# Designs tried in a protein design run: peptides against a protein of PDB entry 2V3S. Part 29

Target 1, 95 residues: chain A of PDB entry 2V3S
Amino acid sequence: PISLVLRLRNSKKELNDIRFEFTPGRDTAEGVSQELISAGLVDGRDLVIVAANLQKIVEEPQSNRSVTFKLASGVEGSDIPDDGKLIGFAQLSIS

## One batch from the design tools (peptide; made by RFdiffusion4, then SolubleMPNN)

Design b2_p14_4_s2 (from b2_p14_4, 5 letters changed)
Fold by OpenDDE base, seed 5:
Structure b2_p14_4_s2 (fold): chain B 95 residues (1-95), chain A 14 residues (1-14)
Amino acid sequence: as target 1 above (95 residues)
Amino acid sequence: GVIDYDRATGKLTY
């Protein structure tokens, strides 16, 4: 399996690294993203963007070691989105 | 922090 880290801020704006595994051929990006949402780790509004970027990283994990992407849930937040600070952004990376 | 998510069980470890 591929060991992944999803780095994003929680409701208290605290940055967390969420570690999980992905098995190509068994798992799907959308399915795993839905699990992350069901576990309360990802906002439901971010299904599409998380799934898209998860697909990107797992299809070529040797080339795509890290991807940073804008969250739909962050657009309407109080803080201005900032990819460097992961405000309104999240990051997926290979462990 | 670091959170381990076991997808098989749904268990979160903080």
Scores: peptide ipSAE 0.845, ipTM 0.971, DockQ to the pose 0.961
Fold by OpenDDE base, seed 3:
Structure b2_p14_4_s2 (fold): chain B 95 residues (1-95), chain A 14 residues (1-14)
Amino acid sequence: as target 1 above (95 residues)
Amino acid sequence: GVIDYDRATGKLTY
């Protein structure tokens, strides 16, 4: 399996590294993204963007070591999105 | 912090 880290801020704006595994041929990017949502780790509005970027990183894990992407849930928040600070953004990386 | 998500069980470890 591929060991991944999803870095994103919680509701208290604290940065967390969420570690989980992905097995190509068994798991799907959308399926795992739905699990993360069901676990309360990802906002449901971010299903599409998380799944797209999870697919990107697992299809070529040797070349795509890290991807940073804008969250739909962060667009209309009070804080201005900032990819460097991961405000309104999340990051997936290979552990 | 670091959170471990065990997909097999759904367990979260903080």
Scores: peptide ipSAE 0.845, ipTM 0.971, DockQ to the pose 0.959
Fold by OpenDDE base, seed 1:
Formats: structure tokens, sequence, C-alpha cells
Structure b2_p14_4_s2 (fold): chain B 95 residues (1-95), chain A 14 residues (1-14)
């Protein structure tokens, strides 16, 4: 399996590294993203963007070691989105 | 912090 880290801020604006695995051929990007949402780790509004970027990183993990993407849930937040600080952004990376 | 998500069990470890 591929060992992944999803780095994003929680509701308290604390940065967390969420470690999980993905097995190509068994798992789907959308399915795993739905699990992360069900576990309370990802906002439901971010299903599409998380799934898209998860698919990107797992299809070529050697080339796509890290991807940073804008969260739908962060657009209307109080803080201005900032990819460097991961405000309104999340990052997926190969562990 | 670091959170381990075991997808097989659904267990979260903080």
Amino acid sequence: as target 1 above (95 residues)
Amino acid sequence: GVIDYDRATGKLTY
C-alpha cells in the first residue's frame, strides 16, 4: 500500500498530519475520501477536491510526491486562503 | 499533531 499524509487545519485552526494508507486496485480515491469525511477528518464540501488530488498522487506517486490544493470549505472562511500556511488549503504527500 | 487513521477498523489514534 501507499502511505499518505493529509496535512490540514482542524476547526481550531491547528495543523494536523493525518496518516492513512491507499492500496491501488482495491481502493478508489472517491471511496477513501468519503471515509475521511465519515471519520470527521475532512469537510464534506471538500469531497471533490480531495478525491481529485488523491487520485493524482496515487496514480503516479513517484512523480507526485506532494500536492497542495484549495479547499472548498476554506473559501468562505474568516481567514484569507494561504497555500504557504495551509489556510484554506490542504496538502497530500507520500509518507 | 499527528493522527493515525486505520481504515481497516476506522480507529483514530491521536
Scores: peptide ipSAE 0.844, ipTM 0.971, DockQ to the pose 0.953
Fold by OpenDDE base, seed 4:
Order: sequence, then structure tokens, then C-alpha cells
Structure b2_p14_4_s2 (fold): chain B 95 residues (1-95), chain A 14 residues (1-14)
Amino acid sequence: as target 1 above (95 residues)
Amino acid sequence: GVIDYDRATGKLTY
């Protein structure tokens, strides 16, 4: 399996590294993203963007070692989005 | 922090 890290801020604005695995041919990007939402780790509004970027990283894990993307849930938040600080952004990377 | 998500069991470890 592929060992992944999803780095994003929780409701307290604390940055967390969420470690999980993905098995190509058994798992789907959308399915795993739905699990992350069900576990309370990802906002439901971010299903599409998380799934898209998860698909991107698992299809070419050797070349796509890290992807940073804008969250739908962060657009209308109180803080100004900032990819460098991962405010309104999340990052997926290969462990 | 670091959170381990075991997808097989659904368990979160903090």
C-alpha cells in the first residue's frame, strides 16, 4: 500500500498530519475521501477537491510526491487563504 | 500533531 499524509488545520486552526494508507486496485480516491469525511477528518464540502488530488498523487506516486490544493471549506472562512501557511489549503504527500 | 487513521478499523490514534 501507499503511505500518505494529509496535512491540514482543524477547527482550532491547529496543523495536523493525518497518516493513512491507500491500496491501488482496491481503494478508490473518492471512497477513501468519503472515509476521511466520515471519520471527521475532512469537511464534507471538500470531497471533490480531496478526491481529485488524492487520485493525482496515487496515480503517479513517484513523481507526484506532494500536492497542495485549495479547500472549498476555506473560501468563506474568517481567515484569508494562504497556501504557504495551509490556511484554506491542504497538502497530500507520500510518506 | 500526528493522527494515525486505521482505515481497516476506523480507529484514530492521537
Scores: peptide ipSAE 0.845, ipTM 0.971, DockQ to the pose 0.955

Design b2_p14_4_s3 (from b2_p14_4, 5 letters changed)
Fold by OpenDDE base, seed 4:
Structure b2_p14_4_s3 (fold): chain B 95 residues (1-95), chain A 14 residues (1-14)
Amino acid sequence: as target 1 above (95 residues)
Amino acid sequence: GEIDYNRETGELTY
């Protein structure tokens, strides 16, 4: 399996690295993203963007070692989105 | 922090 890290801020604005595995041919990007949401690790509004970027990183993990993307849940928040600080953004990377 | 999500068991390790 592919070992991944999802880096994003929780509701307390604390930055967390969430480690999980993905097995090509068995798992789907959408399915795993739904699991992360069900586990309370990802906001449900971010299903589409997380799934899209998860698919991107697992399809070519040697080329796409890290991807940073804007969260839908961060757009309407009080904080101004900032990709450098991962405010309103998340990052997926190969561990 | 660091969180380990075990997808097989659903367990979260902090």
Scores: peptide ipSAE 0.840, ipTM 0.970, DockQ to the pose 0.948
Fold by OpenDDE base, seed 3:
Order: structure tokens, then C-alpha cells, then sequence
Structure b2_p14_4_s3 (fold): chain B 95 residues (1-95), chain A 14 residues (1-14)
């Protein structure tokens, strides 16, 4: 399996690294994203963007070592989105 | 922090 890390801030604005695995041919990007949402780790509004970027990283893990993407849940927040600080953004990377 | 999500069991380790 592919070992991944999802880095994003929680409701207290604390940065967390969430480690999980993905098995090509068995798992789907959408399915795993739904699991992350069900586990309370990802906002349901972010299903599409998380799934798209998860697909990107697992299709070519040797080339796509890290992807940073804007969260739909962060757009309406009080904080100004910032990819460098991962405010309104999340990052997927190969562990 | 670091969180381990075990997809087989659903367990979260903090």
C-alpha cells in the first residue's frame, strides 16, 4: 500500500498530520475520502477536492510527492486562505 | 499533532 499523510488544521487551528494507507486496485480516491469524512477528519464539503487530489497523488506517487489544495470549507471562514500556512488549504504527501 | 487512521479497523490513534 501507499503510505500517505494529510496535513490540515483542525477547528482549533492546530496543524495535524493524518497518516493513512491507500491500496491501488482495491481503494478508490472517492471511497477513501468518504472514509476520512466519516471519521471526522475531513469536512464533508471538501469531498470533491480531497478526492481529486488524492487521485492525483496515488496515480503517480513517485512523481507527485506532495500536493497542496484549497478547501471549500475554508473559503467562507473568517481567516484569509493561505497555502503557505495551510489556512483554508490542506496538503497530501507521500510519507 | 500526529494522527494515525487505521482504515481496516477505523481506529484513530492520537
Amino acid sequence: as target 1 above (95 residues)
Amino acid sequence: GEIDYNRETGELTY
Scores: peptide ipSAE 0.840, ipTM 0.970, DockQ to the pose 0.949
Fold by OpenDDE base, seed 5:
Structure b2_p14_4_s3 (fold): chain B 95 residues (1-95), chain A 14 residues (1-14)
Amino acid sequence: as target 1 above (95 residues)
Amino acid sequence: GEIDYNRETGELTY
């Protein structure tokens, strides 16, 4: 399986690295993203963007070692989105 | 922090 890390801020604005696995041919990006939401790790509004970027990283993990993407849930926040600080952004990377 | 999510069991380890 592919070992991944999802880095994003919790409701207290603290960064967390969430480690999980993805098995090509068995898992789907959308399915795993839905699991992350069900586990309370990802905001439900971010299903589409998380799934899209998860698909991107798992299809070519050797080339796409890290992807940073804007969260739909972050747009409604009070803080100005910032990809460098992962404010309103999340990052997926190969462990 | 660091969180491990076991997709088979649903367990979260902090």
Scores: peptide ipSAE 0.840, ipTM 0.971, DockQ to the pose 0.954
Fold by OpenDDE base, seed 2:
Parts: C-alpha cells; structure tokens; sequence
Structure b2_p14_4_s3 (fold): chain B 95 residues (1-95), chain A 14 residues (1-14)
C-alpha cells in the first residue's frame, strides 16, 4: 500500500498530520475521502477537492510526492486562506 | 500533532 500523510488544521486551528494507507486497485480516492470524512478528519464540504487531490497523488506517487490544495470549508472562514501556513488549505504527501 | 488512521479498523491513534 501507499503510505500517505494528510496535513490540515482541525477546528481548533491545530495542524495535524494524518497518516493513512491507500491500496491501488482496491481503494478509490473518493471512497477513502469519504472514510476520512466519516472519521471526522475531513470536513464533508471538502469531499470533492480531497478526492481529486488524493487521486492525483496516488496515480503518480513518484511524480506527485506532495500536493497542496484549497479547502472549500476554508473559503468562508474568517481567516484569510494561506497555503504556506495551511490556513484554508491542506496538503497530501507520500510518507 | 500526529494521528494514525487505521482504515481497516477505523481506529484513530493520537
């Protein structure tokens, strides 16, 4: 399996690295993203963007070692989105 | 922090 890290801030604005595995041919990006949402790790509004970027990284893990993307859940927040600080952004990477 | 998500069991380890 592919070992991944999803880095994003929780509701208390604390940055967390969430480690999980993805098995090509068995798992789907959307399915795993839904699991992350069900586990309370990802906001439901971010299903599409998380799934899209998860698909991107697992289809070419050697080329796409890290992807950073804007969260839908962060757009309407009071804080200004910042990809460097991962405010309103998340990052997926190969561990 | 660091969180391990076991997709097989659903367990979260903090």
Amino acid sequence: as target 1 above (95 residues)
Amino acid sequence: GEIDYNRETGELTY
Scores: peptide ipSAE 0.840, ipTM 0.970, DockQ to the pose 0.954

Design b2_p14_4_s4 (from b2_p14_4, 4 letters changed)
Fold by OpenDDE base, seed 3:
Structure b2_p14_4_s4 (fold): chain B 95 residues (1-95), chain A 14 residues (1-14)
Amino acid sequence: as target 1 above (95 residues)
Amino acid sequence: GEIDYDRATGKLTY
């Protein structure tokens, strides 16, 4: 399996590294993203963007070591989105 | 912080 880390700020704006695995041929990007949402780790509004970027990283994990993407849930927040600070952004990387 | 999500069990470890 591929070992991944999702770096994402929680509701308290604390940055967390969420470790999980992905097995090509068994798992799907959308399915795993839905699991992350069900576990309370990802906002449901971010299903599409998380799934898209998870697919990107798992299809070529040797080349796509890290991807940073804008969250739908962060757009309407009080804080201005910032990819460098991962405000309104999340990052997926190979562990 | 660091969180482990075990997809097999659904368990979160903090």
Scores: peptide ipSAE 0.840, ipTM 0.970, DockQ to the pose 0.953
Fold by OpenDDE base, seed 4:
Structure b2_p14_4_s4 (fold): chain B 95 residues (1-95), chain A 14 residues (1-14)
Amino acid sequence: as target 1 above (95 residues)
Amino acid sequence: GEIDYDRATGKLTY
C-alpha cells in the first residue's frame, strides 16, 4: 500500500498530519475521501477537491510526492486562505 | 499533531 499524510487544520485551527494508507486496485480516491469525511477528518464540502488530489498523488506517487490544494470549506470562512500557512488549504504527501 | 487513521478498523490514534 501507499503511505500518505494529509496535513490539514481542524476546527480549532490546529495543524494535524493524518497518516493513512491507500492500496491501488482495491481503493478508490473518492471512496477513501468519503471515509476521511465519515471519520470527521475532512469537511464534507471538500469531497471533490480531496478526491481529485488524492487521485493525482496515487496515480503517480513517485512523481507527485506532494500536492497542496484549496479547500471549498475554507473559502467561506472568516480567515483569508493562505497556502503557506495551510489556511483554507490542505496538503497531501507521500510518507 | 500526528494522527494515525486505521482504515480497516476506523480507529484514530493520537
Scores: peptide ipSAE 0.840, ipTM 0.970, DockQ to the pose 0.958
Fold by OpenDDE base, seed 2:
Structure b2_p14_4_s4 (fold): chain B 95 residues (1-95), chain A 14 residues (1-14)
Amino acid sequence: as target 1 above (95 residues)
Amino acid sequence: GEIDYDRATGKLTY
């Protein structure tokens, strides 16, 4: 399996690294993203963007070691999105 | 922080 880290801020704006595995041929990007949402780790509004970027990283893990993307849930927040600070952004990386 | 998500069980380890 591919060992991944999803880095994003929780409701307290604390940055967390969430480690999980993905097995090509068994798992789907959308399915795993839905699990992350069900586990309370990802906002439901971010299903599409998380799934898209998870697909991107697992399809070419040798080339896409890290991907940073804008969260839909961060757009309407009070804080101005900032990819460097991962405010309104999340990052997926190969562990 | 660091969180381990075991997809097989749904368990979160902090």
Scores: peptide ipSAE 0.840, ipTM 0.970, DockQ to the pose 0.960
Fold by OpenDDE base, seed 5:
Order: C-alpha cells, then structure tokens, then sequence
Structure b2_p14_4_s4 (fold): chain B 95 residues (1-95), chain A 14 residues (1-14)
C-alpha cells in the first residue's frame, strides 16, 4: 500500500498530520476521501478537492510526492487563505 | 499533532 499523510488544520487551527494507507486497485480516491470525511478528519464540503488530489498523488506517487490544494471549507473562513501556512489549504504527501 | 487513521477499523490514534 501507499502510505500517505494529509496535513491540515483542525477547528482550533492546529496543524495535524493524518497518516493513512491507500492500496491501488482496491481503493478509490473518492472512496477513501469519503472515509476521511466520515471519520471527521475532512470537511464534507472538501470531498471533491480531496478526492481529486488524492487521485493525483496515487496515480504517480513517484512523481507527485506532495500536492497542496485549496479547501472549499476554507473559503468562507475569517482567515485569508495561505498555502504556505496551510490556512484554507491542505497538503497530501507520500510518507 | 500526529494522527494515525486505521481505515480497516476506523480507529484514530493520537
């Protein structure tokens, strides 16, 4: 399996690294993204963007070692989105 | 922090 880390801020603005596995041929990007949402780790509004970027990283993990993407849930927040600080952004990376 | 998500069980480890 592919070992991944999803880095994003929780409701208290604390940055967390969430480690999980993905098995090509068994798992789907959308399915795993839905699991992350069900586990309370990802906002439901971010299904599309998380799934898209998860697909990107797992299709070519050797080349796509890290992807940073804008969260739909972060757009409505009070803080100005910042990819460097992962404010309104999340990052997926190969562990 | 660091969180492990076991997809097989749904368990979160902090």
Amino acid sequence: as target 1 above (95 residues)
Amino acid sequence: GEIDYDRATGKLTY
Scores: peptide ipSAE 0.840, ipTM 0.971, DockQ to the pose 0.960

Design b2_p14_5_s1 (from b2_p14_5, 6 letters changed)
Fold by OpenDDE base, seed 3:
Structure b2_p14_5_s1 (fold): chain B 95 residues (1-95), chain A 14 residues (1-14)
Amino acid sequence: as target 1 above (95 residues)
Amino acid sequence: GVIDYDRETGEITY
């Protein structure tokens, strides 16, 4: 399996690294993203963007070591989105 | 912090 880290801020604006695994041929990007949402680790509004970027990183893990993307849940937030600070953004990376 | 999510069991460890 591929060991992944999803880095994003919680409701207290604390940065967390969420570690999980993905097995190509068995798992799907959308399925795993739905699990993360069901577990309360990802906002439901971010299903599409998380799944798209998870697909990107697992299809070419050797070349796509890290991807940073804008969250739908962060657009209407109180803070201005900032990819450098991961405000309104999340990052997926190969562990 | 670091959070471990075990997809097989659904367990979350903080």
Scores: peptide ipSAE 0.843, ipTM 0.971, DockQ to the pose 0.956
Fold by OpenDDE base, seed 5:
Structure b2_p14_5_s1 (fold): chain B 95 residues (1-95), chain A 14 residues (1-14)
Amino acid sequence: as target 1 above (95 residues)
Amino acid sequence: GVIDYDRETGEITY
């Protein structure tokens, strides 16, 4: 399996690294993303963007070591989105 | 922090 880390801020603006696995051929990007949402680890509004980027990283894990993407849930937030600080952004990476 | 999510069991470890 591929060991992944999803880095994103919680409601208290604290940065967390969520570690999980993905098995090509068994798992789907959308399926795993839905699990993360069901587990309360990802905002439901971010299904599409998380799934898209998860697909990107697992299809070529050696080339795509890290991907940073804008969260739909972060757009309406009070803080100005910032990919460097992961404000309104999340990052997926190969552990 | 670091959060471990076991997809098989659904267990979340903080």
Scores: peptide ipSAE 0.843, ipTM 0.971, DockQ to the pose 0.954
Fold by OpenDDE base, seed 4:
Structure b2_p14_5_s1 (fold): chain B 95 residues (1-95), chain A 14 residues (1-14)
Amino acid sequence: as target 1 above (95 residues)
Amino acid sequence: GVIDYDRETGEITY
């Protein structure tokens, strides 16, 4: 399986690295993203963007070692989005 | 921090 890290801020604005695995051929980006949401680790509004970027990184993990993307949940937040600080942004990377 | 999510069991460890 592919070992992944999803770095994003929780509701308390604390930056966390969420480690999880993805098995090509068994898992789907959409399915795993839904699991992360169900587990309370990802905001439900971010299903589409997380799934899209998860798909990108797992389809070519050797080339796509890290991807940073804007969260839908971050746009509606009070803080101004900032990719450098991962405010309103999340990052997926290969462990 | 680091959070481990075991997708097989659903267990989350901090």
Scores: peptide ipSAE 0.842, ipTM 0.971, DockQ to the pose 0.957
Fold by OpenDDE base, seed 1:
Structure b2_p14_5_s1 (fold): chain B 95 residues (1-95), chain A 14 residues (1-14)
Amino acid sequence: as target 1 above (95 residues)
Amino acid sequence: GVIDYDRETGEITY
């Protein structure tokens, strides 16, 4: 399996590294994203963007070692989105 | 922090 890290801020604005695995051929990007949401680790509004970027990283893990993307849940927040600070952004990377 | 999510069991470790 591929060991992944999803880095994103929680409701307290604390940055967390969420470690999980993905097995190509068994798992789907959308399915795993749904699990993360069900586990309370990802906002449900971010299903599409997380799934899209998870698909990107697992289809070519050697080339796509890290991807940073804008969260739908962060757009309407009071904080101005900032990819460098991962405000309104999340990052997926190969562990 | 670091959070471990075991997808097989559903266990979350903080």
Scores: peptide ipSAE 0.842, ipTM 0.971, DockQ to the pose 0.951

Design b2_p14_5_s2 (from b2_p14_5, 6 letters changed)
Fold by OpenDDE base, seed 3:
Structure b2_p14_5_s2 (fold): chain B 95 residues (1-95), chain A 14 residues (1-14)
Amino acid sequence: as target 1 above (95 residues)
Amino acid sequence: GEIDYDRESGKITY
């Protein structure tokens, strides 16, 4: 399996690294994203963007070592989105 | 912080 890390801020603005695995041929990007949402680790509004970027990283994990993307849940937040600080953004990377 | 999500069991470790 592919070992991944999803880095994103929680409601307290604390940055967390969420480690999980993805098995090509068994798992789907959308399915795993839905699991992360069901587990309370990802906001449901971010299903599409998380799934899209998860698909991108697992299709070529040795070349796409890290991807950073804007969260739908962060757009209407109190803070201005900032990819460098991962405010309103998340990052997926190969562990 | 670091969080482990075990997809096989559904267990979350903080």
Scores: peptide ipSAE 0.841, ipTM 0.971, DockQ to the pose 0.941
Fold by OpenDDE base, seed 5:
Structure b2_p14_5_s2 (fold): chain B 95 residues (1-95), chain A 14 residues (1-14)
Amino acid sequence: as target 1 above (95 residues)
Amino acid sequence: GEIDYDRESGKITY
């Protein structure tokens, strides 16, 4: 399986590295994203963007070592989105 | 922090 890390700020604005696995041919990007949401690790509003970027990283893990993407849940927040600080952004990377 | 999510069991380790 592919070992992944989803770096994401919690409600207290603390960065967490969420480690999980993805098995090509068995798992789907959307399915795993839905699991992360069901587990309370990802905001439900971010299904589409997480799934899209998870698909991107697992289809070419040798080339796409890390992807950073804007969260739908972060748009309405009080803080200005910042990809460098992962404010309103999350990052998926190969472990 | 570091969080492990076991997708098979659903277990989350903080």
Scores: peptide ipSAE 0.842, ipTM 0.971, DockQ to the pose 0.955
Fold by OpenDDE base, seed 4:
Structure b2_p14_5_s2 (fold): chain B 95 residues (1-95), chain A 14 residues (1-14)
Amino acid sequence: as target 1 above (95 residues)
Amino acid sequence: GEIDYDRESGKITY
């Protein structure tokens, strides 16, 4: 399995590293993203963008070691999105 | 913080 880290801020604006595994051929990017949402770790509005970037990183993990992407849930937030501070952005990386 | 999500059990460890 591929060991991944999803770095994003929770509702308290605290930055967390969420570690989880992905097994190619058994898991799908959309399925795992749905699990993360069901577990309360990802906002449901972010299904599409998380799944897209999860797919990107697992399809070629040796080349795509890290991806940073804008969250749909961050667009209407009170804070101005900032990829450097991961405000309204999240980051997926290979552990 | 560091969070572990075990997808097999559904367990979340903080």
Scores: peptide ipSAE 0.841, ipTM 0.971, DockQ to the pose 0.957
Fold by OpenDDE base, seed 2:
Structure b2_p14_5_s2 (fold): chain B 95 residues (1-95), chain A 14 residues (1-14)
Amino acid sequence: as target 1 above (95 residues)
Amino acid sequence: GEIDYDRESGKITY
């Protein structure tokens, strides 16, 4: 399996690294993203963007070692999005 | 912080 890290801020604005695995041919990006949402680790509004970027990183893990993307949930927040500080953004990377 | 999510069990470790 591919070992991944999803880095994003929680409701307290604390930056967390969420480690999880993805097995190509068995898992789907959307399915795993939905699991993360069901587990309370990802906002449900971010299903599409998380799934899209998870797909991107697992389809070519050697080339796409890290991807940073804008969260839909972040746009609706009070804080101004900032990709450098991962405010309103999240990052997926290969462990 | 570091969080481990075991997808098979659904267990979250903080």
Scores: peptide ipSAE 0.841, ipTM 0.971, DockQ to the pose 0.962

Design b2_p14_5_s3 (from b2_p14_5, 7 letters changed)
Fold by OpenDDE base, seed 2:
Structure b2_p14_5_s3 (fold): chain B 95 residues (1-95), chain A 14 residues (1-14)
Amino acid sequence: as target 1 above (95 residues)
Amino acid sequence: GVIDYNRETGEITE
């Protein structure tokens, strides 16, 4: 399996690294993203963007070692989105 | 922090 890290801020604005595995041919980006949401680790509004970027990284893990993307859940937040600080952004990377 | 999510069991470890 592919070992992944999803880095994003929790409700307390604390940065967390969420480690999980993805097995090509068994798992789907959509399915795993739904699991992360069901587990309370990802906001439900971010299903589309998380799934899209998870698909991107697992289809070419050798070249796509890290992807940073804007969260839908961060758009209406009081904090101004900032990809450098991962405010309103998340990052997926290969462990 | 670091969170381990076991997709097989659903266990979350912090």
Scores: peptide ipSAE 0.844, ipTM 0.972, DockQ to the pose 0.957
Fold by OpenDDE base, seed 4:
Structure b2_p14_5_s3 (fold): chain B 95 residues (1-95), chain A 14 residues (1-14)
Amino acid sequence: as target 1 above (95 residues)
Amino acid sequence: GVIDYNRETGEITE
């Protein structure tokens, strides 16, 4: 399986690295994203963007070692989105 | 921090 890390901030604005695995041919990007949401690790509003970027990284993990993307849940927050600080953004990378 | 999510069991370890 592919070992992945999803880096994003929790409700206390603390940066966390969420480690999980993805098995090509068995798992789907949307399915795994739904699991992360059900586990309370990802905001439900971010299903589409997380699934899209998860698909991108697992289809060519040797080329796409890291992807950073804007969260839907961060758009209307009190903090100004910042990809460098991962405020309103998340990062998915190969472990 | 670091969070381990075991997708097989659903276990979350911090």
Scores: peptide ipSAE 0.844, ipTM 0.972, DockQ to the pose 0.949
Fold by OpenDDE base, seed 5:
Structure b2_p14_5_s3 (fold): chain B 95 residues (1-95), chain A 14 residues (1-14)
Amino acid sequence: as target 1 above (95 residues)
Amino acid sequence: GVIDYNRETGEITE
């Protein structure tokens, strides 16, 4: 399996690294993203963007070691989105 | 922090 880290801020604006595994040929990006949402680890509004970027990283994990993407849930937040600070952004990376 | 999510069991460890 591929060991992944999803880095994103919680409701207290604290940055967390969520570690999980992905097995190519068994798992799907959308399915795993839905699991993360069901577990309360990802906002449901972010299904599409998380799945898209998860697909990107798992299709070529040797080349796509890290991807940073804008969260739908962060667009209407109080803070201005900032990819460097991961405000309104999340990051997926190979562990 | 660091959160471990076991997809097989659904366990979340902080």
Scores: peptide ipSAE 0.843, ipTM 0.972, DockQ to the pose 0.954
Fold by OpenDDE base, seed 3:
Structure b2_p14_5_s3 (fold): chain B 95 residues (1-95), chain A 14 residues (1-14)
Amino acid sequence: as target 1 above (95 residues)
Amino acid sequence: GVIDYNRETGEITE
């Protein structure tokens, strides 16, 4: 399996590294993204963008070691989106 | 912090 880290801020704006595994041929990007949402780890509004970037990183894990992407849930937030600070952005990376 | 999510059991550990 592929060991992944999803780095993003929680509702209290605290930055967390969420570690989970993905097995190619068994798991799907959308399925795992839905699990993360059901577990309360990802906002439901971010299903599409998380699934798209999870697919990108697992299809070529040796080439795509890290991807940073804009969250739908962060667009209308009070803070200005910032990819460097992961405000309104999340990052997926290979462990 | 660091959160471990076990997809087999659904367990979350911090």
Scores: peptide ipSAE 0.843, ipTM 0.972, DockQ to the pose 0.957

Design b2_p14_5_s4 (from b2_p14_5, 7 letters changed)
Fold by OpenDDE base, seed 1:
Structure b2_p14_5_s4 (fold): chain B 95 residues (1-95), chain A 14 residues (1-14)
Amino acid sequence: as target 1 above (95 residues)
Amino acid sequence: GVIEYNRETGEITY
């Protein structure tokens, strides 16, 4: 399996590295994203964007070592989105 | 911090 890290800020704005695995051919990007949401690790509004970027990284993990993307859940927040600080953004990377 | 999510068991470790 592919070992992944999803770097996200929690409700306390603390940056966390969420470690999980993905097995190509068995798992789907959308399915795993749904699991992360069900586990309370990802906001449900971010299903589409997380799934899209998870698909991107797992299709070519050697080439796509890291992807940073804008969260739907971060758009309407009080904090201005900032990809450098991962405010309103998340990052997926190969562990 | 680091959060471990075991997809097989559903266990989350903080």
Scores: peptide ipSAE 0.840, ipTM 0.971, DockQ to the pose 0.952
Fold by OpenDDE base, seed 2:
Structure b2_p14_5_s4 (fold): chain B 95 residues (1-95), chain A 14 residues (1-14)
Amino acid sequence: as target 1 above (95 residues)
Amino acid sequence: GVIEYNRETGEITY
């Protein structure tokens, strides 16, 4: 399996690394993303963007070692989005 | 922090 890290801020604005595995041919990007949402680790509004970027990183893990993307949930927040500080953004990377 | 999510069991460790 591919070991992944989803780095994003929680409701307390604390940056966390969520570690999980993905097995190509068995798992789907959307399915795993839905699991993360069901587990309370990802906001449900971010299903599409998380799934899209998870798909991107697992289809070519050697080339796409890290991807940073804008969260739908972050746009509606009070804080101004900032990809460098991962405010309103998340990052997926190969562990 | 680091959060471990076990997809097989659903267990989350902090």
Scores: peptide ipSAE 0.840, ipTM 0.971, DockQ to the pose 0.957
Fold by OpenDDE base, seed 4:
Structure b2_p14_5_s4 (fold): chain B 95 residues (1-95), chain A 14 residues (1-14)
Amino acid sequence: as target 1 above (95 residues)
Amino acid sequence: GVIEYNRETGEITY
C-alpha cells in the first residue's frame, strides 16, 4: 500500500497531518475520500477536490510526491485563502 | 499534530 499524509487545518485552525493508506487496484480515490469524510477528517464539500488530487498522487506516486490544492470549504471562510500557510488549502504527500 | 486513520478498522489515533 501507499502511505499518504493529508495536511490540513481543522475547525480550530490547527494544522494536522492525517496519515492513511491507499492500495492501488483495491481502493478508489473517491471511495477513500468518502471514508475520510465519513470519519470526520475531511469536509463533505471537499469530496471532489480531494478525490481528484488523491487520484493524481496515487497514479504516479514517484513523480507526484506532493500536491497542494484549494478547498471548497475554505472559499466561504472568513480567512483569506493562502496556499503557503495552508489556509483554505490542503496538501497531499507520499509518506 | 499527527492523526492516524486506520481504514481497515476505522480507528482514529491522535
Scores: peptide ipSAE 0.840, ipTM 0.971, DockQ to the pose 0.949
Fold by OpenDDE base, seed 5:
Structure b2_p14_5_s4 (fold): chain B 95 residues (1-95), chain A 14 residues (1-14)
Amino acid sequence: as target 1 above (95 residues)
Amino acid sequence: GVIEYNRETGEITY
């Protein structure tokens, strides 16, 4: 399986590295994203963007070592989105 | 911090 890390700020604005696995041919990007949401690890509003970027990283893990993307849940937040600080953004990377 | 999510069991460890 592919070992992944989803770096994401919690409600207290603390960065967490969420580690999980993805098995090509068995798992789907959308399915795993839905699991992360069901587990309370990802905001439900971010299904589409997480799934899209998870698909991107698992289809070419040798080339796409890391992807950073804007969260739908972060748009309405009080803080100005910042990809460098992962404010309103999350990052998926190969472990 | 680091959060481990076991997709097989659903277990989350902090």
Scores: peptide ipSAE 0.841, ipTM 0.971, DockQ to the pose 0.950

